# Peptides against a protein of PDB entry 2Q3Z, part 58

Target 1, 272 residues: chain A of PDB entry 2Q3Z
Amino acid sequence: YVLTQQGFIYQGSAKFIKNIPWNFGQFEDGILDICLILLDVNPKFLKNAGRDCSRRSSPVYVGRVVSGMVNCNDDQGVLLGRWDNNYGDGVSPMSWIGSVDILRRWKNHGCQRVKYGQCWVFAAVACTVLRCLGIPTRVVTNYNSAHDQNSNLLIEYFRNEFGEIQGDKSEMIWNFHCWVESWMTRPDLQPGYEGWQALDPTPQEKSEGTYCCGPVPVRAIKEGDLSTKYDAPFVFAEVNADVVDWIQQDDGSVHKSINRSLIVGLKISTKS
Target 2, 254 residues: chain A of PDB entry 2Q3Z as posed
Amino acid sequence: YVLTQQGFIYQGSAKFIKNIPWNFGQFQDGILDICLILLDVNPKFLKNAGRDCSRRSSPVYVGRVGSGMVNCNDDQGVLLGRWDNNYGDGVSPMSWIGSVDILRRWKNHGCQRVKYGQCWVFAAVACTVLRCLGIPTRVVTNYNSAHDSNLLIEYFRNSEMIWNFHCWVESWMTRPDLQPGYEGWQALDPTPQEKSEGTYCCGPVPVRAIKEGDLSTKYDAPFVFAEVNADVVDWIQKSINRSLIVGLKISTKS

## One batch from the design tools (peptide; aimed at target 1 H177)

Design b2_p26_2 (made by RFdiffusion4)
Pose (drawn by RFdiffusion4):
Structure b2_p26_2 (pose): chain A 254 residues (1-148, 151-160, 170-248, 256-272), chain P 26 residues (1-26)
Amino acid sequence: as target 2 above (254 residues)
Amino acid sequence: TEYTHTVEFTASRDLSTHTLEKTFTE
């Protein structure tokens, strides 16, 4: 979770899982410096640099800023999202085989966002950043499935959608800032829309808080709960509707 | 015969409930 520089990002579908190899490259030349730069351009550093550096004692603070800076609403984030099959301005999300070239591109262009990312690209870059800084991190994929004239599927077909698959990261740490028993894996979601409140989204939120439905736990628990849960009910006339099943075959490299 | 089919779901990140309706004729 810290030292291994290559891994797998799972894609495809719940029935046909694809394992895409990836070069996280967290110890490649210039990557650590780029990661320290990423921290020093974060908006909290601009607001209060002395406090920001002091808070870097916390993997909660750093995990939030690190993952949060990958797809940042501010112009200084690492990647720009796009899902319209129109990637000519830059580079397709399906092309990358690693996080390193993106990070280097980002540094060289005045810390401007690199075009383009999709959920697995953001998660992959977040893994590289956090593993480089020493926070044990893994990329995780969740799969969702549809069964087909449903209004539900129409509403979605035609960025908090429900996708065929969605990726995020999990990082390992204690949570002295929370009630006891929430140490361990924390979900961090670097995909784009920081929207409700706060400097960043989404996480870190304890995986246990998600499983337990304890959605008042910081940070951004409803956002991560929504990626692995969806409750759908029909009234033809009360009935459970399985036209959409969310939270299947959640996967990570062994 | 006309009837109204109602589908409600909670899948947004804000956990808001959405109501969708459509009229069908048999």

Design b2_p26_2_s1 (made by RFdiffusion4, then SolubleMPNN; from b2_p26_2, 14 letters changed)
Fold by OpenDDE base, seed 4:
Structure b2_p26_2_s1 (fold): chain B 272 residues (1-272), chain A 26 residues (1-26)
Amino acid sequence: as target 1 above (272 residues)
Amino acid sequence: KEITVITRFVATPDLKEITLEKTVTL
């Protein structure tokens, strides 16, 4: 989880799992230096360099910083996300075959955001950075991955009397979503939450005002302990949310339907 | 009253859209 430079990222769907090869390249020339630059341009460093540096011994702190800095939202982060199939002014997310080129482009262009990334690209770059920094990390793929926007552990669809989705801001389920898990102790939590921690660098929701996510103990998610920092409800929902359809009737009443046929979350942790 | 509810998964642009159909009794 630190030494492996070549691996696979799982994609596709729950029924039709696919994978792509990926060069993480954490030991390639100059990559560690780029990872250190990433830390030195993070908002916390810019605000108070001494305080930021003093906290870099904590994988919890570093993991959270990296999750925020891999995306370019609100900072000089690495990647700009785009999901509309309009990539003509950059590189298609599907074109990347490794983290090294992305990181080098970012650094070589004065820490200008690289266009473009999607979930597996964000996750893979985060994995590279975290490995460079000595944190055992793996990419995780979750099929039928829920994006809960209001922290109620539900994916809610509002529908008219015909069952048609209403509004442009409905919550969503990804066919797959990728994030990372990093191995670390959690001295900031109660005993027993050491081990794999989920971190999500894809800019889905803000955590404490920044597009970052985690670290949250995988154990806490499995046990349903949503009180654990960071972002336990969000990560829990990604893998466990119930899908609810709210169906408006002609008389103005609303019918609640729980979609029990849809299983949210099928997580695959990579071994590379 | 029965209606068909179609749930569409958000997919990456190059992936096929996944849909789930369910009959709901109102």
Scores: peptide ipSAE 0.316, ipTM 0.860, DockQ to the pose 0.063
OpenDDE base, seeds 1, 2, 3, 5: peptide ipSAE 0.020, 0.238, 0.029, 0.022; ipTM 0.482, 0.827, 0.458, 0.480

Design b2_p26_2_s2 (made by RFdiffusion4, then SolubleMPNN; from b2_p26_2, 15 letters changed)
Fold by OpenDDE base, seed 2:
Structure b2_p26_2_s2 (fold): chain B 272 residues (1-272), chain A 26 residues (1-26)
Amino acid sequence: as target 1 above (272 residues)
Amino acid sequence: KELTVTVKFVATPSLEEITLERKVTL
């Protein structure tokens, strides 16, 4: 989780899992210095350096800062997200093969945003930075299904008359999202929430006025404790889906049943 | 309290953005 520099990021769908080789490179020359620069240009440091530095011993605090600084929203962060396939004025998100080049480009251009990133790029850079700062971190890929791109997250199953799952609906579009999980204690929470914490550096929702997400205990999400800081409702939404059951009767009739707020999805994490 | 969350996903194999809404009850 800290020592591995080379790895894979999982992509594709639950049925057709793909991976890309990725150089995290947290021990490459100059990368630690770049990670420290990232901390020193964050809005909290610029507002009050002493207060920011006094909190850098907390992986909770640092994780939250890194989540915000990996994207360039609201600050001098690393990556600009783009999803419209117009990458001619930068680098296509699909072209990146590691975090090192991204971080070096960011630093070498005076901490100007690097074009462009998508979820796995954001996650991979966050993973590099967090590992570099001594926080055990892994990239997580979550696979979900969508009935259509403008609806809620859905997973559809076919069931027989006895309620047994026969299979997934073939017309479902499988998609994925990537974020990171970091291992840390949570002294700011009730006992039992130590361990893996979800952090999402992809700019999606503002948390306390900044495009950042987490850390939130994976356990809290699993148990449905959505009051737990930080951003439990958002992360819960990322990992959960509505389940549509298509019940096939012996007469060939199909009945649709919708179950909401079920913990469904395939999560794949890097092991090292 | 109901919260609407917008989540970004990537479609395969095109790698195009999919924006989905999720209603979460607190």
Scores: peptide ipSAE 0.307, ipTM 0.865, DockQ to the pose 0.049
OpenDDE base, seeds 1, 3, 4, 5: peptide ipSAE 0.229, 0.278, 0.290, 0.316; ipTM 0.819, 0.849, 0.850, 0.856; seed 5 fails the geometry check

Design b2_p26_2_s3 (made by RFdiffusion4, then SolubleMPNN; from b2_p26_2, 16 letters changed)
Fold by OpenDDE base, seed 3:
Structure b2_p26_2_s3 (fold): chain B 272 residues (1-272), chain A 26 residues (1-26)
Amino acid sequence: as target 1 above (272 residues)
Amino acid sequence: VKTTVTVVFRASPDLKETVLEREVVL
């Protein structure tokens, strides 16, 4: 998980799993230097260099910084996300075949955001950076991935008497979403939460004011310990949210129905 | 009633959507 430079990223849907080859390239020339630059331009370093540097021995701290810096939200991060199929002024997210070109472009243009990324691109770049920094990391794909925006662990649909969704959906379910899992000890938590930690570099929700996510123990998510830092409720919802339909009937009554036919979350981890 | 759930593919290479249907007994 540190030494592998080439691998696959799983995509598609739960019913039709696809994959793409990806060159992580964490040991290619200059990549380590770029990863160090990434740390040196992070907001915490700019605020207090001494404090930031003193904390870089912690994979928990570094993982959280990298999660925030892979996206360009809030900082001089690497990638700008875009999902509207208008990529003419940059590179289509679907065109990338590895992390190296992205990181080199970022550095060579004075740490300007690279256009463009989507979830698997964010995850792949984060994986490269974390591996480069000596943190065992893998890309994971979650099918039927929920995006809970109001922190209630539900994906709610409001419907009329005919079952038609009313208004714009704020919350959504993606066919797939990618993030990373990193192996680390958690001395900041109670014993037993060492191991794989989920980190999500795709800018979805803010954590403590910054578009970052994790690290949160995979064990905590599996056991439903939502009090565990960082961002356990959000990550839990991605893989476990209930889909609830609120159906308003003609008499004004509302029927609540939990959708048991749609299962949120089917996580697949890579072997590399 | 018949309900439809849409799974969004905007974070995917093909940018398609999948529609899932279910029957809800009121």
Scores: peptide ipSAE 0.236, ipTM 0.752, DockQ to the pose 0.056
OpenDDE base, seeds 1, 2, 4, 5: peptide ipSAE 0.020, 0.021, 0.021, 0.006; ipTM 0.434, 0.447, 0.453, 0.373

Design b2_p26_2_s4 (made by RFdiffusion4, then SolubleMPNN; from b2_p26_2, 15 letters changed)
Fold by OpenDDE base, seed 4:
Structure b2_p26_2_s4 (fold): chain B 272 residues (1-272), chain A 26 residues (1-26)
Amino acid sequence: as target 1 above (272 residues)
Amino acid sequence: KKTTHKLVFTASPDLKKTVLERVEEE
């Protein structure tokens, strides 16, 4: 999980699994230096360098910093996300074949955001950085499935009478999502939460004011312990939720249209 | 008794906004 530089990123759907080759390249020339620069430009370092450096021995702290710095939201982070298929002013997320070129571009352009990334690109870059820093890490792909009927977490969408989502909601339905899992001890939690920790560098939600997510014990998610830091409710929702579509009529009446249970149909991690 | 906790997730502009409800039995 630290030494492997080549791997595959799994994509597609639960029924039609695809993969792409990916060069993580954590030991290529200059990559470690770039990872250290990433730490040295993070907002916590800029605010208090001594405090930030003193905490870099904690994989929990470093993991959370990396989760935030892989995306360019709120900081001098690496990647700008884009999902609208308009990539003419940058590089299509689908064209990347490794983390090395992305990281080198970021550094060589004065730590300016690289255009563009999507979930697997964010995850793969985070995986490279964490491995460079000595944290065992793998990319995880979650394929959505609709066969679990007993989720306690509901996702609600409001639609008009024509089935259109109301408000500033993206019509994007994820068939899959990628994040990373890192191996850590969790001395900040009760015993038993050591092991794989989920981290999500894709800028979806803010955690404590920054677009970052985790680390949260995979065990906590599996057991439904949503009180566990960091960001357990969000990560739980990514892997297991009931989706309820509500239709709002012109008279203001709301009725339930569809109830779908979304669960992790299949989770695949990179071999490393 | 059921207690419903609602969490509103405001994703980035390119991501869907989601309203999450947790249903707990009292």
Scores: peptide ipSAE 0.016, ipTM 0.427, DockQ to the pose 0.083
OpenDDE base, seeds 1, 2, 3, 5: peptide ipSAE 0.007, 0.010, 0.014, 0.009; ipTM 0.391, 0.400, 0.409, 0.440; seeds 2, 3, 5 fail the geometry check

Design b2_p26_3 (made by RFdiffusion4)
Pose (drawn by RFdiffusion4):
Parts: C-alpha cells; structure tokens; sequence
Structure b2_p26_3 (pose): chain A 254 residues (1-148, 151-160, 170-248, 256-272), chain P 26 residues (1-26)
C-alpha cells in the first residue's frame, strides 16, 4: 500500500471485470517534489500557511487535501473531468497507463488542471500522491447494474450520477478526531463536485461508518454512502424495484 | 399511474419520478 509502484484498476462491468494495470510511480524522479508543491498551493495553505504546515502532522488533514486537490473546484487542481467522448483539447482518460505523466504535466503548466480525467484517473492520481507521502492507499472500484422502459434509467441516461463503475481510494489511518473505533480504512473520493460544504470533497470517511450508516461522521459520509447504496421503491397499487442495483463486486488489488 | 421513489442520500430527500416528470420531497 506504500511501496509498490504499479497495480491494477478494475473497470468494465460487474459481470465482465477488466483489470487495467497502472503505474502509480510514486517514487519516480520529481514526483515527491510535485506532491510537496501540491500541498503548498492548496487553498488552506493560501488561507494560513503556518497552520497548514502544522496540520500536515495529520494523515486525515493530508489525505483530505491530497485527494481533494486532484480534482479541485479551484483552478489549481490536478485534473479536469469530462465524459462526453470529446477529448480533443487534450488527452483521453482511457489513454493513460500511469499517474506520473499527468503529475509532470500539471507541474509544468503552472499547476493548471490537466485534461482530462474520469473517476479512475482521479483515483489513480490520488493513490500516487498519498502513497508518495507515506499514507497506505489503494484504489477501489464499485460496480452498478441496470435492468431494462424505466423512468429511473431515463432520468440518468438523458455529476452525481450512478455509473456502470465508479472508483475512489481508501487510506489507512487512526481517527482520533472521531469517536473511538473508526481507525483503519478511510474512503477518499477525488471525483469533481465539492458542492455541499467545505474546502474539499469527499472524505476521509471511515469505511465502517459507511457500512454502519453512521452518516454524521466526518468527512462527507453521505456522498460515499450514496455511491454504494440506493433504495428504489415502486408504487403501482409499495414494492422494491431492482431496475437499479448499486454496490456490487467492490474490488481492489490483492 | 406508476410512481418511482428513489432515495437521495446526498441531500437527505426523495426523488419522485412519474410519467409527468419528477420532483423532490424532503
């Protein structure tokens, strides 16, 4: 979770899982410096640099800023999202085989966002950044499935959608800032929309808090709970509707 | 008429879907 520089990002579907190899490259030349730069341009550093550097004692603080800076609403984030099959301005999300070229590109262009990312690209870059800084991190994929004239599927077909698959990262740490027993894997979601409140979204939120439905736990628990849960009910006339099943075959590299 | 209820956990409300469109209920 810290030292291995290559891994797998799972894509495809719940029935046909694709394992896409990836070069996280967290110890390649210039990557650590780029990660320290990423921290020093984060909005909290601009607001209070002395406090920001002091808070870097916490993997909760750093994990939040690190993942949160990958797809930042501010112009100094690492990547820009796009899902319309129109990637001519820059580089397709399906092209990348690693996080390193994106990070170098980002540094070289005045810390401007690199076009383009999709959920697995953001998650892959977040893994590189956090593994480089020493926070044990893994990329995770969740699969969702539809069964087909449903209004539900029409509403979605035609960025908090429910996708065929969605990726995020998990990082390992204690949570002295929370009630006891929430140490361990924390979910961090660097995909784009920081929207409800706060400087960043989403996480870190303990995976246990998600499993337990304890959605008051910081940070951004409802956003991660929504990626692995969806309750759908029909009233033809009360009935459970399985036209959409969310939270299947959640996967990571062994 | 068929009414579909989708729980919106992110906003703590329901998305209601009908043949006439959709609305939100808290």
Amino acid sequence: as target 2 above (254 residues)
Amino acid sequence: DKVVWLRDYRNNRWLVLTEEGHHFED

Design b2_p26_3_s1 (made by RFdiffusion4, then SolubleMPNN; from b2_p26_3, 13 letters changed)
Fold by OpenDDE base, seed 2:
Formats: C-alpha cells, structure tokens, sequence
Structure b2_p26_3_s1 (fold): chain B 272 residues (1-272), chain A 26 residues (1-26)
C-alpha cells in the first residue's frame, strides 16, 4: 500500500466489474517534491505556516488536507472535475493512465488546476500523494454509490403511480464511485477506530466549508457510528443510504415507500 | 414495476438498472 507504484482501479458496474491500469508512481523523480508543494500551497499553510507544519506529523490532518487539495475547489488544488463530456480545452478524465503526469502538469503550470478529473482520477491522485507522504493508502470502488446532498442518509425519488421518476433529481446514485482508504491511528477518537480511514477527494459536498471528506474510520461506517469525525454521515450514505420513493397518485395523494429492490453500496478495496 | 435510475459517473447520463445488473441509458 506504500510500495506499489502500479495497480488497477475498479470501474464498470456491480454485475460487470471492470478495471483500468494506473501508474501511481509515488517514487518517480520529483513526485515527492510536488506533494510537498501541495502541502505548502494549502489554505491552512497560507493562513498559518507554523501551525500547519506542526500538524503535518498527523496523518489525520494530512489526510484531510490532501482530500481538499486534490480537487481545485476552494484552493490551488490539483484537479478540476468535469462530467459533461466537454473536455476539448483539457484532457478527458478517461485519458489519464497515471498520477505522475497529472501532478507534474499541475506543478509545471504554477499549481494551476489540471483539466480534467472524475472520481477515479481524484482518488488515484490522492492515493499517490498520501503514499508519497508515507501514509498507507489504497483506492476503493463503491458500486451503486449514493450521493447524499442534504445529509439525511436518504436518496429520495419522486414517482408517479406507474413508478416513473418525476422532475429533476438532484441526489443520485452513481454506477460507481472511487475514493481512498488510508491506514492511520485515530488519537482524536475513542479507542478502537485505528485502521483504515475513508477519504474522498472528489468534490461532492463541503465539509467544514471545504470540498473535502474524511478521514472517517471504516469501522465506524460498518458499525453505523455516525458521530465520528470526519463526515461519517456522508460516507455512510455512499455505501448504505436508503432509497425512498415518494409516489404521487392521480388524486394527488403521496405514498412513501422504502425501495428495497436497489441495494446501495458494493465496496471493493484494491490489494495494490 | 419501478424504474431504478442511476447516474453514469463517466458521462453524467441517466441510467436504468436492468434485471441483470447492467445499465441502459435513459
């Protein structure tokens, strides 16, 4: 989880799992230096360099910083996300084959955001950076991944009496979503939450005002302890959200139904 | 039968989940 420079990222769908090769390249020339630059341009460093540096010994702190800095939202981060198939002014997210080129482009262009990324690209770059910084990290893929936008642990659909989705749906379930898990102790939490921590660098929702997510103990998610920092409800929802259907009848009546036909979340962790 | 709608992360298209677990564009 630290030494492997080449691996695979899982994609596709729950029933038809696919993978792509990825060069993480954490030991390639100059990559560590770029990772350090990433830390030196983060908002916390710019605000108070001494305080930021004093906290860099904490993988919890560093993990959260990296989660925020891999995306360019709110800061001089690495990647700009885009999902509308308009990539002519940059590189298609589907074209990347490794983290090294992305990081080098970012640095060589004065820490200008690299166009473009999607979830697996964000996750892979985060994985590279965290590994460079000595934090054991792996990319994970979650199939049927829920994006809870209002922190209620629900994905709500509005349907007519025939079961057809009505109107625009803001909350979605992705065919797949990628993030990372990093191994660390959690002295900031009660005992027992050491181990794998989920971090999500894809800019989905703000955490404490910044597009970042985690670290949150994987154990806490599995046990349903949503009180643990950081962002336990959001990560929990990605893998466990309930789907609620609001069914509107012709007479205007509304029926609430929990949809058990769709199971949210099938997480696969990489071994490399 | 209820339509299950998902989102394709790669192209932001709406998908309908089929019985075999594959997706069809909406």
Amino acid sequence: as target 1 above (272 residues)
Amino acid sequence: KRVIVLKDYRNNSNLILTEDGSYVEK
Scores: peptide ipSAE 0.153, ipTM 0.758, DockQ to the pose 0.044
OpenDDE base, seeds 1, 3, 4, 5: peptide ipSAE 0.124, 0.128, 0.148, 0.047; ipTM 0.738, 0.725, 0.759, 0.710

Design b2_p26_3_s2 (made by RFdiffusion4, then SolubleMPNN; from b2_p26_3, 15 letters changed)
Fold by OpenDDE base, seed 2:
Structure b2_p26_3_s2 (fold): chain B 272 residues (1-272), chain A 26 residues (1-26)
Amino acid sequence: as target 1 above (272 residues)
Amino acid sequence: ERIVVLKDYRNNKDLILTSSGYYVVE
């Protein structure tokens, strides 16, 4: 989980699982330096370098920083997400074959955001960075499944009569989603939550004002301990939630529809 | 601010997720 530079990222659907080869390349020349630059341009460092540096010994702290910095939201992060199939002014997320090129482009262009990423790209880059920084990390893919699985949470959002999600930011439901899990102790939590921690660098929701997610113990998610920092409810929803649609009619009435056909049930992690 | 509403059936709670964190609606 630290030494492997070549691997696979799982994609597709629960019924049709596929993978893509990926070069994580955490030991390639210059990559460590780039990862350190990533830390040095993070908002916390810019605000208080001494405090930031003093906390870099904590994989919890570093993991959270990396989660935020892999995306360019709110900072000089690495990747700009885009999902509308308009990639002409950049690189299609589907075109990437490794983290190294992405990181090098970011650094070589003065830490300018790289266009573009999607979930597996974000996850893969995060994995590279975390591994480079000595944190055992794996990419995780979860698939939406039509199989009847018990969900403990519901994600609720509003749709208009045309099925369009209401709000400034649409919640995207993918057939699959990728994030990372990192191995670390959690001295900041009660005993027993050491081990794999979920981190999600895909900019979906803000956590404490920044587009980042985690770390949260995988155990906590499995056990349904939603009080556990960081972002347990969000991560729990990513793996367990049913979708609840609130449909607003033209007359202003709101109707609730529970869609159990989109259940997240199959999780696959990299073993190398 | 983005607000996400979750229903936690395990604990029979409603959760409100915000950019600043989350809180439980009793």
Scores: peptide ipSAE 0.017, ipTM 0.474, DockQ to the pose 0.070
OpenDDE base, seeds 1, 3, 4, 5: peptide ipSAE 0.015, 0.015, 0.012, 0.014; ipTM 0.450, 0.402, 0.422, 0.512; seed 4 fails the geometry check

Design b2_p26_3_s3 (made by RFdiffusion4, then SolubleMPNN; from b2_p26_3, 10 letters changed)
Fold by OpenDDE base, seed 1:
Structure b2_p26_3_s3 (fold): chain B 272 residues (1-272), chain A 26 residues (1-26)
Amino acid sequence: as target 1 above (272 residues)
Amino acid sequence: EKVVVLKDYRNNRYLVLTSKGYYYVD
């Protein structure tokens, strides 16, 4: 999981699994330097460089920093998320074929946010960075399953107050979500939680004031231990899918017409 | 405007993403 530079990002649905080729490129020229720059521009380093550097020996700490820095929320992070099919002032998330181009663009433009990313792009870039830093990492795709696969944690508004379709529907069907899992020990937790740790770089919620998520032991999630840091309740919720129909009023207010929780039926990790 | 809504399970709210920025909704 450290040496693999070429791989696949799994997409689609549980019933119709598809993948796209992806160049992680963690060993390509200059990529390690870019990853180090990413660490050196993180808010914790800017606040106290000595403290930040002293903690970089911890994959738990580094994983959390990378989770926050892959998105540009709250910092000089790499990617700006966008999901509304308006990508004319940047690059469509669907156009990316690897992490290398994204990271190089970020660096070459003075660490300015790259437009645009979605969940698999965030996950893939995080995977590249973590691998560069010597942390075994894989991309994970969690598929919505059961009877309705049209929604996950990300819901797009397409209906007005009368239930009428407004604007163009997104080309993306949000029936899956991607994040990463990294292999590490957890000396900060009780024994038994070493192994794969979930990290989610897609900006969804703030954790301790920053848009980041994890690391949280995959074992804790499987066992339902929601007290485990970091962000166990949120990651646990990501294993479920919600079917929600949204109505937007003229005043901008939003209402849920239907809300059903579904069990995610299939999780797939990247493999060589 | 078409917007994207992300669930915030930690705080029992939604993050609404627009072309102009983001805001939270209960």
Scores: peptide ipSAE 0.019, ipTM 0.467, DockQ to the pose 0.100
OpenDDE base, seeds 2, 3, 4, 5: peptide ipSAE 0.019, 0.018, 0.016, 0.017; ipTM 0.408, 0.493, 0.445, 0.492; seed 2 fails the geometry check

Design b2_p26_3_s4 (made by RFdiffusion4, then SolubleMPNN; from b2_p26_3, 15 letters changed)
Fold by OpenDDE base, seed 1:
Structure b2_p26_3_s4 (fold): chain B 272 residues (1-272), chain A 26 residues (1-26)
Amino acid sequence: as target 1 above (272 residues)
Amino acid sequence: ERVIVLKDYRNNKDIILTSKGYYVVD
């Protein structure tokens, strides 16, 4: 989880699992330096360098910083996300084969955001950075089931009497999502929550004002302890999708129907 | 690269299929 530089990232769907080879390259020339630069340009460092540096001994703190810095939202982060197939002014997320090129591009262009990433790219880069910093980390892929109407996010649909989707909202349903899990102790929590911690660098929701997510104990998610920092409810939703249906009656009345939490699907983590 | 645009004429929406999933746009 630290020493392996080559691996696979799982993609696709529960029915069609696929993987891509990925060069994490945490020991490639200059990569460690780039990771240190990443820390030195984070908002917390810029605000108070002494305080930031004093906390870098905590993998909890560092993990949270990295999750925020891998995306370029809110800061000088590494990657800009895009999902609409308009990649002409950058690189298609599907074309990346490793983290090294991404990180080098970021650094070589004055820490300008690299275009573009999607969830597995974010996760892979985060994995590289965390491994560089000595934190055991793996990429996790969670697959959704289309027939179960699962999603990584809470999805709300307006439906007519025939169950047809109505309204003007853009709704996103994902086939899969990738994030990372890092091994660390959690002295900031009650005993028993050490071990794998989920971190999500894909910009989805803000946590304490920044597009970051975690770390949250995988155990807490498994056991349904949603009070556990950081961002347990969000991560829980990523693995237990909730779908909310707004049903419009013939008379125009609308009522909310909350479906039960559904296990999103198969979770696969990298072994190296 | 998995990017497909489907037209949902019944609901007058576009369905954008991506590598990660799909989204519906009015």
Scores: peptide ipSAE 0.015, ipTM 0.437, DockQ to the pose 0.033
OpenDDE base, seeds 2, 3, 4, 5: peptide ipSAE 0.012, 0.005, 0.011, 0.018; ipTM 0.345, 0.372, 0.354, 0.411; seed 5 fails the geometry check

Design b2_p26_4 (made by RFdiffusion4; failed a check: the pose's geometry)
Pose (drawn by RFdiffusion4):
Structure b2_p26_4 (pose): chain A 254 residues (1-148, 151-160, 170-248, 256-272), chain P 26 residues (1-26)
Amino acid sequence: as target 2 above (254 residues)
Amino acid sequence: TAQVPLAHKSNYDSSGNTYTFTYHFS
């Protein structure tokens, strides 16, 4: 979770899982410096640099800023999202085989966002950043499935959608800032929309808090709970509707 | 593989995605 520089990112579907190899490259030349730069341009550093550097004692603080800076609403984030099959301005999300070239591109262009990312690209870059800084991190994929004239599927078909698959990261740490027993894997989601409140979204939120439905736990628990849960009911006339099943075959490299 | 939207979220910032559909037939 710290030292291995290559891994797998799972894509495809719940029935046909694809394992896409990936070069996280966290110890490649210039990557650590780029990661320290990423911290020093984060909006909290601009607001109060002395405090920001002091808070870097915490993997909760750093994980939040690190993952949060990958797809940042501010112009200084690492990547720009796009899902319309129109990637001519820059580089397709399906092209990358690693996080390194993106990070280097980002540094060389005044810390401007690199076009383009999709959920697995953001998650992959977040893994590189956090592994470089020493926070044990893994990329995770969740799969969702539809069964087909449903209004539900129409609403969606025609960025908090429910996708065929969605990726994020999990990082390992204690949570002295929370009630006891939430140490361990924390979910961090660097996909784009920081929207409800706060400088960043989403996480870190303990995986246990998600499993337990304890959605008052910081940070951004409802956003991660929504990626692995959806409750759908029909009233033809009460009935459970399985036209959409969310939270299947959640996967990571062994 | 590219991402494809299957469904749009509702109440995702609270208790999670909840949907209720009401159908009437003549």

Design b2_p26_4_s1 (made by RFdiffusion4, then SolubleMPNN; from b2_p26_4, 17 letters changed; failed a check: the pose's geometry)
Amino acid sequence: DPQVALAKTKNYAGDGNKYLLVIQQE

Design b2_p26_4_s2 (made by RFdiffusion4, then SolubleMPNN; from b2_p26_4, 17 letters changed; failed a check: the pose's geometry)
Amino acid sequence: SPQVALAKRVNGDGKGNIYELVIQQE

Design b2_p26_4_s3 (made by RFdiffusion4, then SolubleMPNN; from b2_p26_4, 18 letters changed; failed a check: the pose's geometry)
Amino acid sequence: DLQEALAKRVNYRGDGNKYYLVIQQE

Design b2_p26_4_s4 (made by RFdiffusion4, then SolubleMPNN; from b2_p26_4, 18 letters changed; failed a check: the pose's geometry)
Amino acid sequence: SPQVALAKRVNGAGDGNKYYLVTQQE

